# Ledger of designs, part 177: peptides against a protein of PDB entry 7UQJ

Target 1, 160 residues: chain A of PDB entry 7UQJ
Amino acid sequence: PELYQNFNITPPRGVLFHGPPGTGKTLMARALAASCSSDERKITFFMRKGADILSKWVGEAERQLRLLFEEAKKHQPSIIFFDEIDGLAPVRSSKQEQIHASIVSTLLALMDGMDNRGQVIVIGATNRPDAVDPALRRPGRFDREFYFPLPDVKARFKIL

## One batch from the design tools (peptide; made by RFdiffusion4, then SolubleMPNN)

Design b2_p19_5_s3 (from b2_p19_5, 11 letters changed)
Fold by OpenDDE base, seed 4:
Structure b2_p19_5_s3 (fold): chain B 160 residues (1-160), chain C 160 residues (1-160), chain D 160 residues (1-160), chain A 19 residues (1-19)
Amino acid sequence: as target 1 above (160 residues)
Amino acid sequence: as target 1 above (160 residues)
Amino acid sequence: as target 1 above (160 residues)
Amino acid sequence: SLRAILEAFMEELHRPLFE
């Protein structure tokens, strides 16, 4: 309940953070995880990189995604953060289609299979929202998008 | 000598950084590595993610851990930083027990095998200290723990 | 044109960021990517870790490097950032020589094969420039080096 | 120049994030 209230999202919805590189998507996801965590209610934060899942787990990616979601559910309230999610579920291109399609289909099934009463939020970060498989951007999946603009160059150097 | 004096730790002790996600554990580990490095005495910093070791190195994880520690020893004074170390050595759960147990046993043996005269510090970071295998938290391993509190939400959003 | 003007580099030259851990090499690469990106001209930023390429992609590393460079070319203007590039192309040591030599040779060929008209910049970051294969540090590859000094210990602890 | 950006960034990295 409270985790989703803090995000103002209906479960099992995912949030897509998109914007130029270094705009703080990963930092924001961590900050959100921190802000939603209290002494009484610790949020478990799972971080994965899309390209890591795709390349590390060729043949095991589906199983590792399942295990990740199971672990997130076991340790709820939790946040699963996929950094570079376009690297996990790129727009289907013919040559990598079979491996990508299997991983995408597994991720879709895992997102679709999340109980609305679960306290697992999925955050995806990408520099290229259009490189993310459109199936992931459908309602009930990554159906909220937050744009991280380039801070004005001056503003960005002030944040550093 | 000096590296361990800077950490005020007896080798081969590991340090566990724990706290909510994004509290700066990784940043602190990097900052410590930097603070202990001088122009005359450069510290070599090795960064690995626990989940990366587990998933990338299925079947090779033990060898890669050995190589990591050998390389750290070869390039001493050095820091080995394991981010998300709970992903490398989760509390032994039945299904993943064999692979995890082998990696954990290897990491334990590597930490136990560090010569007290070596200038290798091991830092583990986790959001969940209770998800770290208790065997890693024993004396002579990750026997110092530093809690990274949530910076006040206001302070963290000012850094963004 | 403009991307390379912002870096003041002749393509296809790579830039090596070296210095102690946590000196901000990765942060700088992201900040540079951001500073070179405008609303009209978004830079695509690809981030990889050297050790990730080596370990994830044992047997596929060469293909994944080729795909990375192809994707960077497809999404130009782009930056490819290799964090811990010494982990990708360590100084040739006998035991890992065959795998490392193949990955190194592929990376060399990809850097040498970049068209001067391409808008792809390659940035490598390392804590140990001397651990990077000297072949990568030759003209036309990582032929510019930027040292990231340790901030004075006092300055760094004030940043935390 | 990249150098000026690096220098400015290094200077900014040396500033306390928390004043």
Scores: peptide ipSAE 0.006, ipTM 0.199, DockQ to the pose 0.096
Fold by OpenDDE base, seed 1:
Structure b2_p19_5_s3 (fold): chain B 160 residues (1-160), chain C 160 residues (1-160), chain D 160 residues (1-160), chain A 19 residues (1-19)
Amino acid sequence: as target 1 above (160 residues)
Amino acid sequence: as target 1 above (160 residues)
Amino acid sequence: as target 1 above (160 residues)
Amino acid sequence: SLRAILEAFMEELHRPLFE
């Protein structure tokens, strides 16, 4: 939030962290949430796993997403982190496809419904950016993408 | 790869990272992939979770494993990282046991089928090395084991 | 452990790490286990996920918890880390509620049965402290709570 | 920077809690 305000840059509504699993996407999302927290301005961090949204909340996934976004809006500035967001992408089974489509459509609507002035950042982490519905990768949604390369240990030590 | 070549040591086909969860096994596997990557020689890192191989690919797990190993072979030098490889171990339910046995047998065959000259390293990470099928821990498979203690942060900074 | 001994403070039997997911609760638990490990005094770290206790050990969860605590007691000093301990909290399905209640009751009994002189620390990590059974949050159980704010990287570097 | 945050977080991830 503050970084974007200081630079007069419209904060992206969504940032896609993509790259090989365990490149520290989840770690970075957490670190971002951390670094954007100050003593004066605590950032609230919400994390969900894509697979958990599907498996734990069958039939309530859309409601849980809505509640998550409302909670994030109430606790601004906030970060919503979706780990394994490609877990919301349909695995090639017909019944799962409809449920996935509904959840993705809800996420699209929630991201579109966020006012640009809101201090809510959505971070999606995926190992398979191409498995993320292209509709989520459009402007005003996950419109920024950060590739987490396999940490070249030099790149990780350089990221360290 | 390079470390093993420089020492005229036959690179292990498989390395088992074991230790308490979140000791950085996944991170180390990635860091190893990274450290073995040079600007001239990028290592391709493949990661799968043991639980995902079972759950996402019921009936296609063997095929997905074969495809993974073929892809890793095409993108040499490469690392295949199996996170939570103990998730391939049978939970004591009869129907799951047969599926697990088939997946483990396929993994055994794939590891055995890797040419010694291949620049493909397989890293398995587990929290329960004793829950990993002993057949996977034999020479020519996961024949090296690295214990990830709870990182004495000194030990983690020393591994970093 | 050592910090509590040096200060003549009765070590808490349980510490609840709570905060937004991905604040590094799991990581901190691991780092704690690590930092408390010296070359002379290795801490044994046990980790379980709340969801895994339910899903992997249906009908044996209580036994597995008992075995875990006995193993931790044998390998003192030790840390038992329950990641996603709110995963032991009932999701609103009646049959799961009874199983959850039994598992939670077993965990309560195991924590109560730990002698104060034991060098076994139990760390529970949750994203939803309010979803953790209040009985687990009582004195002599998870009697200390550490909020993992969205890691202000400064605050985490200050916890480090 | 996102990098510095990751750095800091990774360093923090790896820092002793009980030094």
Scores: peptide ipSAE 0.006, ipTM 0.297, DockQ to the pose 0.082; fails the geometry check
Fold by OpenDDE base, seed 3:
Structure b2_p19_5_s3 (fold): chain B 160 residues (1-160), chain C 160 residues (1-160), chain D 160 residues (1-160), chain A 19 residues (1-19)
Amino acid sequence: as target 1 above (160 residues)
Amino acid sequence: as target 1 above (160 residues)
Amino acid sequence: as target 1 above (160 residues)
Amino acid sequence: SLRAILEAFMEELHRPLFE
């Protein structure tokens, strides 16, 4: 919101953090939520694991996504962080297709339904960007992608 | 190892990082590996997800644990990081008991079998320390526990 | 101290974390405090905001700094984390000079008065390293500086 | 990367803790 207004940039609806496990994707999302929060303007941070949405809420995953986006909108400015988003919306492959397709469709609709003026940022984190449904990676959804490299052996040596 | 020798403290064999999701547990483990590495003394960092060991290696979890500890010993000084260790060694509860009990027993044996002089540190990360088998939290195993608090709303404001 | 003794390295008195807002400086400081703590050796983590020391304790900022360092010494090993340290010790500019100069002088004296064997690490975090008094950035004070890059301008522009 | 930053930072915090 103000973070974006000062830069005259349209706030992205969605950001994909991708990179190897333990590259700090979730920590970055929390740090972003923290950094964009002030005493005057608290950013509400929602965190969900993609796999937890599928496993804990068998048959209610769509409803839980809708409730999450509604709650985020109610408490804007807010960040929705999906950890392991590839677990939520895997690439459409054969055997569990329909449930995944419905959840993907719901998430797509929720991201598309976010007003460009809304102060809700969606951050997806994955270790496997290619395992995320390509439809989620289109403009107006997760249209920005951040690679969290391993601190490559070189970067480890530079931090050393 | 040498990190602990200089303090006249028995090098803890295992460290449990616990705290809410996305508090930087995995990142801390990597940062520790990087910070303790030098050009002269590289720390080899092994990372595994507890859930991945159970799911990807059905029936081979014990072998994969043994191989991991052998490789870590071969490349010492080393850090073995178990992300989501509660997924690897949940508290012994009734229905899937035998496989979990076997994996827990193997991990216990591997941690107990680490020479106190060995240059292998095991870091477990969990969001649910109470979901980790209490046997893993005993002296000579994960005998040191680090709470990764949420950057509380106060600490969020302090990431700025 | 034990953390430093194990590495045969002179414990740095101070570390400056610098980088854009929300790059995880405070989260890292907390994560370090957590990572360097053990069940046997708890690191006490003190956190203060530079601006809060100036604003909440008008006329007592020096005393509060002294008390903070005394308490940190009493509870060593300890980390003192100053968030927004540029708010505590801005570069000497004209209009509010004397109070700032006194606080800077007190902080300098406290950092210089830390025994090299003392188990107190001071971490300052700032978004503006050039706004920190250069006297604080000299050897024996904040003599180590860590740049928290933006997830590079390209990566920030991809979060955006 | 924030991880590289956090790792750099943890490394650098551990570095001063270790250096």
Scores: peptide ipSAE 0.008, ipTM 0.391, DockQ to the pose 0.182; fails the geometry check

Design b2_p19_5_s3 (from b2_p19_5, 11 letters changed)
Fold by OpenDDE base, seed 2:
Structure b2_p19_5_s3 (fold): chain B 160 residues (1-160), chain C 160 residues (1-160), chain D 160 residues (1-160), chain A 19 residues (1-19)
Amino acid sequence: as target 1 above (160 residues)
Amino acid sequence: as target 1 above (160 residues)
Amino acid sequence: as target 1 above (160 residues)
Amino acid sequence: SLRAILEAFMEELHRPLFE
């Protein structure tokens, strides 16, 4: 919220970080969380991996997503970071329709149910934005996208 | 290819990055991909985790590996990066023989089927090169190994 | 051991690294291992992910933990690093009691069974120290905690 | 070359950071 307010930007409900893995998407989500936390106002940072939601929460994934959003809402201002979000909401291919459709529908509903006035930011990170369900990339969901290019060799030498 | 041709080196089909986790293996694979991509020629970078291939692709892992190599061949020049490759091709211990043997056999066949004239580089990253099936470490497969030592304490103070 | 002896500190059996992911917990555990290894005395570094212990070792997790501690004891001086340790020893909630209780009990017993004279250090990394079973955070177990803050935006601009 | 970049990278990883 504060970050977006400071920039006179309507806070997107969701921000999609995409780019090659190891480009610092997770690192960026973390620094954004840290930069938005002041001494007066700590941002609560929630992290989940998309694949973990599918694998660890088989049959409870929807409930766990709801709990995550409720907890984030309770601990405002907060950031929910989904790492590998393409693993959570893959493009609907016919063979896995029911399991993925339910989790995606729940995530869509949770993102749609967030009042833009809430101090909850959702960040999704993916290596393949095209592998994310287009329904998540619509306005009011992950409606802002940030490309993380590979740092060139020079930019990498600054990281090392 | 171009990178190896420029150095008069026979391009290995596979390069094994090994060393302690957090030593920048994934980061290096990415920088190499970025450094080899020019404005004229973008390198397509494919990343898979070894454990994900075993867990997410149970019963389709072979097909997914074939598709990955076909896609990499289609998008030449390309890099296939296997993170945690020891998870994909663990040393054959008797108890898990059938599942691992099939996936490893497929990976071996795919690496053997790559014409060295193809502009596809395979990079495997592992924390334990000794845990990788020796068949993958033979000439014409992962026949070059790069050790990623831990940065000494001094090297770390620049990262922190 | 040597690191703690050099600081006149009774080596904790366990050190908990906590803080947001990407803050360098794994990297820190690695550099500590590297800094404590001399040419004369190499520290053996063992790494396991908490979630991998639960998922890969279903029904053998206890045995694998025992083997890990035995191997670490055999290869003294050594570091056992548990990444995502909250995945290994989540706070005991009623619904998953039996599987997690057994693994946690085994880890507790293994940590309690370490002679403080042994040159084995256990490092746990978590993003949520509050999600780690309080029994692991008692004296003689993970009794030292290091917070890894997010590098502020400035510290991050050095990484980017 | 990948090797030169790796070697340079490895050299940089091995550079004692306290100059």
Scores: peptide ipSAE 0.005, ipTM 0.252, DockQ to the pose 0.146; fails the geometry check

Design b2_p19_5_s4 (from b2_p19_5, 12 letters changed)
Fold by OpenDDE base, seed 1:
Structure b2_p19_5_s4 (fold): chain B 160 residues (1-160), chain C 160 residues (1-160), chain D 160 residues (1-160), chain A 19 residues (1-19)
Amino acid sequence: as target 1 above (160 residues)
Amino acid sequence: as target 1 above (160 residues)
Amino acid sequence: as target 1 above (160 residues)
Amino acid sequence: SLADILERFMKELHEPLFL
């Protein structure tokens, strides 16, 4: 907190973890939550899947997103992890595109509505960063992107 | 190969990776594939998601599974990784149960039809091992199970 | 082996994997063990936890370390993996500091006593490289260090 | 074999003390 105040750096509201499937994006989000958690400062970790937001909450997705952000704010410091955030991308149907547009619009508004104190961090994981709505990738949203390479054979070659 | 022949041990055809989401099951499967791959012996890694098998291949799922196993056999040694294999579990609908039964039956037949040479290994990852059809967990199928704990439960208890 | 002999390079006796929890250090050590194992050259992988060495073997830790190194030598080529080697670091108690000093002294002697043939590699994993006794980080011991970034350290430094 | 490597890796994962 204080370090960000002193440097006048807007703390990241959102971080996009992108890379091939099974590169440890979800593991990293958990490890980050664990590593930032101390005895004095417990971090609450919320996990949702992008596909579940579309499929399980048809007609209540926006409400469930609002509740998630309110719960995360209530339990700050917290991390909201959206696994497979590219699963919010519409399948090729106009009706799904409208539902997608509403869900994405709600997520945009929720991210924009977060306080600048950095007490709630949103991590999105995707295998397809280009399938994530560019509006989510703007400053004040998922404004930081982190590539998860496949565990590179280069580490193997340095040890051999 | 020879060690299994000498001990009359049927090589494992399938391995079930189970554990909470983001414990690195998929990462481990990839790391195993990479680790077993040498310059002399490249292992081909095939990845599918259980949910995609049900949803994307409605009416062609069995054919796509057959093609996957034939391709894996053609490119042996190979690993077939089914991520979220619990996503093959039926949602509570009779129509989905019939589709599930057909897909699971096909997967059972494909696993049973694999040669005992151990050149094709199937890895299933699940967050819900008890939601995986017990028929898949029998000897000669997913007959080995591996628990992926969350990185230290102490970190989890500090986060929860 | 041959490459190290040809270049008169002392093969690394010890490699320190360091980085935040859940960055796949343990996974990588296992993947490396598996990757270096071929049909012709099986690598034996021994795993111990630093915390277990202190807690489970009170009064026998030095003996258990000696036995581990002898067993690794007997089954060469082998990897000894110490997970959480920072768990050998004393908690703030003088009695634990004496026990730590004895265990670390024994580990130093065992690493120094290894042959230069590189048939036994020691991998230490830690979340706290600065909590690892500097004597372990000297040439001929854990003389190679590999940082396991959180996938993109830029993430952590931008989030912290 | 790939199976041997997997089996060993897996055994080492779950039974780290007995090898």
Scores: peptide ipSAE 0.000, ipTM 0.364, DockQ to the pose 0.085
Fold by OpenDDE base, seed 5:
Parts: structure tokens; C-alpha cells; sequence
Structure b2_p19_5_s4 (fold): chain B 160 residues (1-160), chain C 160 residues (1-160), chain D 160 residues (1-160), chain A 19 residues (1-19)
């Protein structure tokens, strides 16, 4: 965040972490939040799981997304982490429930409505970036993508 | 369990682990089960995921909950761990499906039906305690709550 | 893979990893993929989550399964890992949605359609093997089962 | 360690995430 401002680079609104499950996406998002938090500047880390937004908030998911973005703005600097975002924002199809389409549309609007100078970063984690609605992968939304590869055996035994 | 009996403290029937996802709730529940298991006293650890009970057992979830509690009682001392319990027991709303309301009501009844001297502990893990039906958070149900904070960078590097 | 060929043992088409959640099923599946990958023979690791196939691909899940198996065959040697496979292949019941029955039937057909000499291994991970359709647990499908016990405290502290 | 790999990965990710 600060580095982007210092270099006059428009900070990405959204970062997509993609890669195999348990490659550390969730851990990384949290390590980022913790590493960017100082005593002087605490980052507020919000987390939601895509499937949870759809299932736990039947008919309220759009409102809960709005509240999440409002609260993130209120507590800026903030990170909103969506784990399994492909559960929240599946590719639009004629067979997709109207509810999912509405939630995706709400998320699009919320990301578009973020001020470019806003200190709110959205991190989406997915195992399938191609399962995320392409509209979310456009500039001003999830416009940066980071691949989390499987560690090799050597790296894995160093992690374990 | 034994410590609560030794100190004449009414053991909690239910413990709610809440905090950000990947804070180790599931790991802790299992570490507790393993740490409380000795050669002399093996704890039977049952685990269910809230969303799985709703999705995998459509129209049988109530029966599966009953069987789970019966089996836990049969194999006492036991721990029943509900991961993502907010998926099983979302807050009652007019928009909540009748099925979810029935499952929640069944879980309430099962927790109420546990003998206070029973060697069955229920652990619920959630990322959103406020998304869990408040009726579950009452005394004699999930009456103890443990917050799992995000480790700071320093604490995180010690855990890793 | 190579070991099975060397011993003239028909490699299992499917391996079911079952055991408590976070017993390392997903970690093991990936460790296997990494350990079996050499510089000369890279194993392509595909991963899907059972619940994700049902929720993220409403009315396209069968096609996505077909594509997954085709891609795994194209990139052989391959491992297809289904995490929470009991979400994809719940036991058939009269209360099970026709959609789930179709997806299960598609997975059965895809596993049956694998050439015995094919270098595609399917790993299913579940916390409840009894919740997986018994048809998947037959020879030529998930015909090998590995239980992942909870590590004891001592073993757990060695893994952590 | 996981820490060292994470720290390295964090450094490698911090550059693109902060640059």
C-alpha cells in the first residue's frame, strides 16, 4: 500500500491469489496483513469464505457484502480476504441461479465503487481462476494475479 | 473433562472456537482431543462440517445429528467437533429455509438432552460467532467461547 | 505409479483417503504428487473440491468432470485429487437431488472409462467414507482406502 | 523452515504487492 503511493502507482484494488488448495494462499493473505501492520498503522483484516456468503446469508448476501466493504472502509487501512472466491463469484451462465448473479453483480459494483486512493485492498483466493467470473478479473477489480505453486518435495519437507 | 470434575466446576457442554479462518481452530480441537487422550483414557473424536451436514444429508441431517450424539455417548469420553458450525446453525431468519431451522432445533435439543455429567464435549468452530443462532450460545449449550486471534508476524514465525 | 508398473500390480484407479479433517489428507495427496514427480517425469496434479463442483458449476458439473478427466489424460502422468469427495458423491437416496445423482453417475462412468494402463490416479479425500456412494468404493474405482488417524500428541508435535 | 520459505515468498510477493 504505502509503496504504491510513494511510487505514484495506482495500487491494485484487488489481488487474486490462485493455485492449488493448501499452497498457503490464506496463510499468505494473513501474513501480508500482519507484516503490513505496525504499532502505528494497524491493518484491519476482514475475511469471508465465498461458499459461506452464499449459504449462511441466504437472501442477505448482497447486504453482507455491502456491510463488509463499509466496515473495511471505516477501519482503513484494511484488507478484505475472500477465501474460495470462486464460490462467491462463479462464472455467469444461463444455469447460474439468479441469486449468485446478484451477489456477483454486487461484488462488481462494490469493487468499482472503491476510491482508487482508498486504503482497502481486496484479496481473492481461488483454486480455479477460470471459475471466477471474468468481469472480476478486469482492471480496477482483481487486476493482479499471483500464482501459488505446489512446493516441490524439497521445499515441502522444509515447510513441514 | 477430568480437571473440571476435580475442581467441582460444571464442565461446559459446548465450547465455541471462533476467529479468523486458518487460526488453528480445527487444529486446536484436535490437539485437545489428542492431549486429553492417554493410554488409559482414549477420547473418541467425532468431526462434522456444518455445510456438509446440510448438503450431504438432505432431509436426513436431523437423523445424522441424533446418530452422532448417540455414538458420541456410546464411545464416551468423546469430543464432537463441528467445523464451520455457522453453516449448520445459521441465525434464524424469515428467509432461512425450514430445513435449516429444523436442523438447528435438533442440535439445540441434542445439546439440552446431554447429561451434565456426560463425558461428551461439543466444540463448534466458526469464523463468525454472530452468524450462529444465539440460542446455541446460551448456558448449557455453547457457553464457553474462545477467540482465536490472528498471530502477529512474530508469533506466526514461531508457529511456522 | 512406477512402483505399481514395476511389480506388475494393476495400479488402483482410485484411492480413498479417509479420516478426520486436517489429518493431512490434502497434504499427503500433494506430497505424493511431489514425491512421484522427478525432473524426467512431472506429475500433473489436478485438484477439485466436491462441494465446489456442485455449487460453482450448477448444471455444468458433469461437463467439468469430463473436462477434468480429459485434461488429466492429456497431461498424464496425472493425479486428480477430489477434496471432500463426499460432497460430490453423497450416498444415493430418494431425497438426493437428481443433479447430484447425475454428477455421481458421471464420475462413475469417468472412472470406469479410464484405461487400466492409464497414468491417471484419482485420489478422493473424505471425512466420512460411509457418506460416499458405495458404487464409488467398488473395484476399478476407489478400490484402495487409507485411513488418516489423528496423530497423538507426540506425533502431532513432530509434524508441527 | 516454513517461516523462511514464507519469508522468502513474502519478500517475493511483497515486491509485486507493494511495488
Amino acid sequence: as target 1 above (160 residues)
Amino acid sequence: as target 1 above (160 residues)
Amino acid sequence: as target 1 above (160 residues)
Amino acid sequence: SLADILERFMKELHEPLFL
Scores: peptide ipSAE 0.000, ipTM 0.231, DockQ to the pose 0.166
Fold by OpenDDE base, seed 2:
Structure b2_p19_5_s4 (fold): chain B 160 residues (1-160), chain C 160 residues (1-160), chain D 160 residues (1-160), chain A 19 residues (1-19)
Amino acid sequence: as target 1 above (160 residues)
Amino acid sequence: as target 1 above (160 residues)
Amino acid sequence: as target 1 above (160 residues)
Amino acid sequence: SLADILERFMKELHEPLFL
């Protein structure tokens, strides 16, 4: 809250970290959670993998998402990090089973239902931003995007 | 070469990056490959995921490892990065299929067969170093280990 | 202390991370701060943006730098990370306002005034290392430099 | 020290780096 108030910035509800595998998306999310934690203000960090939500919880994925958001709200300030979020909310295909469409709809509703207090931040990480449902990339959801490029092989580390 | 000579250190053939998921192991390996590259000395970076070698190449995983090491040697100086190396070379269990034992034996032989010129470095990344076959953690293989801790939530990030 | 003594290396007071935008300089600085923190030894991480010191604190930037270094010293071991340090300490131009020259002089004095105990490390990140005042890049200041390149699209990442 | 851990980290980071 205070940082967002001090910067006159509406706290993002959702931030999309995108870029190739191993560009530090997950590390950054954890580093952000750590960086925003003080002794006075501990941030609770929740990590989920998109594919794991679909594979482990067939028929319960919506309930697990609701529980995750309620737990994040209960332990606010909190960060929810979805690794491989494209595995959770792929682009809507006419071939999508109703189950996948329902999970996406649940995630949308949960993100829309978050309060404007910025006490719960959702970070999605993807290697394929174009494979994420555009509905998640709208204002009030994952409305901020950060690109994580590969480290270039041209890095001259001059240790003098 | 020169830095190892200057420090009287034998160049490690294998480096194990271990630590929780999203601690930047893959990012570091890429940043390392990048940093060692100069305009004069380009490093070739090869990335493989341990589980992908087992799942995609059932019966050819050994051949693919041999090809990878030959290609790395052909394009030296080079880095071979194995992400989730515990998926490639788990601790030897009496329940391991002969295929897994053979893949581990092939990787051991390939690491042992590398020349001491340090022109090919192997980086293994794992979230579970204790789940990596101890034979890979012996001298002349993954004989150096780097811990990637979670960004401690207790690190006082005062953004004043 | 002990490691620098063991390696006969003078602890760097300042490390310059340089390279194009989005190359993970800030991520690395945070990851380093986190990796250096143990349960026994918590590191305090201070982050400032160079442009913010100049823009927000017209006439107080020197005082804010002094306060930052005193707080870092009080909470040692600590890391001070300056993001976009070229915005704080640009190359000395005859057209530089006296204010910028004074801020640079203050930063130089603060870095020179740090003890050799390696309890406070300063990391500067820049996209333009040649735009950083050469006085900051001298021994006892930002005397170590790490390049963070852009992912060269031309780097042969053979993901076979 | 943090400098030691950073330098160890940097050295460890650089140890595999110096082919």
Scores: peptide ipSAE 0.000, ipTM 0.336, DockQ to the pose 0.098; fails the geometry check

Design b2_p19_5_s4 (from b2_p19_5, 12 letters changed)
Fold by OpenDDE base, seed 3:
Structure b2_p19_5_s4 (fold): chain B 160 residues (1-160), chain C 160 residues (1-160), chain D 160 residues (1-160), chain A 19 residues (1-19)
Amino acid sequence: as target 1 above (160 residues)
Amino acid sequence: as target 1 above (160 residues)
Amino acid sequence: as target 1 above (160 residues)
Amino acid sequence: SLADILERFMKELHEPLFL
């Protein structure tokens, strides 16, 4: 709170971690949650897979998203991490089922409905940033993007 | 302890993570800190940016380094991670202010003053290993180096 | 090769990365592949999800495993990374279909059939090591296990 | 020691690839 108050910077509501699979997006999200947790201020870390929200919660995905955001708000400060968020909120195409459009709309509304106090951060991880609905990538949603490049195979980790 | 005693290997006091920006140096340091923590033996992870020690602590950088190493020793086993360590300990040049020479000398002394029992590990991350004072890269200091190269886009990570 | 020849240590054929989701298992596997690649000796990194082998290759999973190991051998030195390996080789229960038992048996045979020269390493990542068939966790298979703990929230990442 | 664990981890991380 104080850091963002001092800089008059609207706390990022959403951060998109994008890059090839296994570039440490999920680990970074956890490391951030851990690093921002102190003994005095524990951060609650919520993790979901985008594909799991669609597949495990057929017909309840919107409710589960609402409950997740409510629980995150209840346990603030908190991080909601969506792994494979492109599975949750694929680009709106005329061929997408009404269900996907509704889930995207619910996620948009939930992100827009978050307070400006930055007590809940949403991190989305994707291997395909262009497969994420552009509406999620607007200010007040996933408004910050971090590219996670592959660790190059040319890395001689010379253990010297 | 026992493993190093059996191999007559001096426990590494310092590990230099070097390689291009965004190669996961900071992430690896956090992952290592996490992986080495058990329920029985929690590792305390201290993180600093080299540039922040110089810029935020003008005139107190040496004291802050001492306090950091004392706190790390107090909370052992611990990892001290210096991000952008080339900003903290640039190569000694005749053009560098006496302040930088003093900070480097303090860091050298602190690393030399660590016990051989390896209860405090220092990890330095840099994008420019050649910009780090060679004195820091000697045995008993950052004596192990890990190169974190760029993800070669041409490294066919065939996600088969 | 040379390092293991000197120590008479049987090169590990398989490494099990286990721990909570997003603890960097996949990143570590990639970082390993990266670190052990040089300009002179590129490591080929093969990545599969255990669930994808079962779901995408219904009836061909065994053939795909064989082809994967053959391709890995052809492109040695190589790493085969199985993400969510508990989905590929779940614990043998009397309730599991003959297909799962056959896939597990094929994977066991492929791991046992690897040469002791260690030009192909298999890394399995799981969030549930106890859900992996114990036969895979025996010597000559996933004989080394690495726990990827959560970055403990109690690890005071004092970003001092 | 943490150094032992880290080095063992790094060694065990590197060891399999020097197979």
Scores: peptide ipSAE 0.000, ipTM 0.381, DockQ to the pose 0.114; fails the geometry check

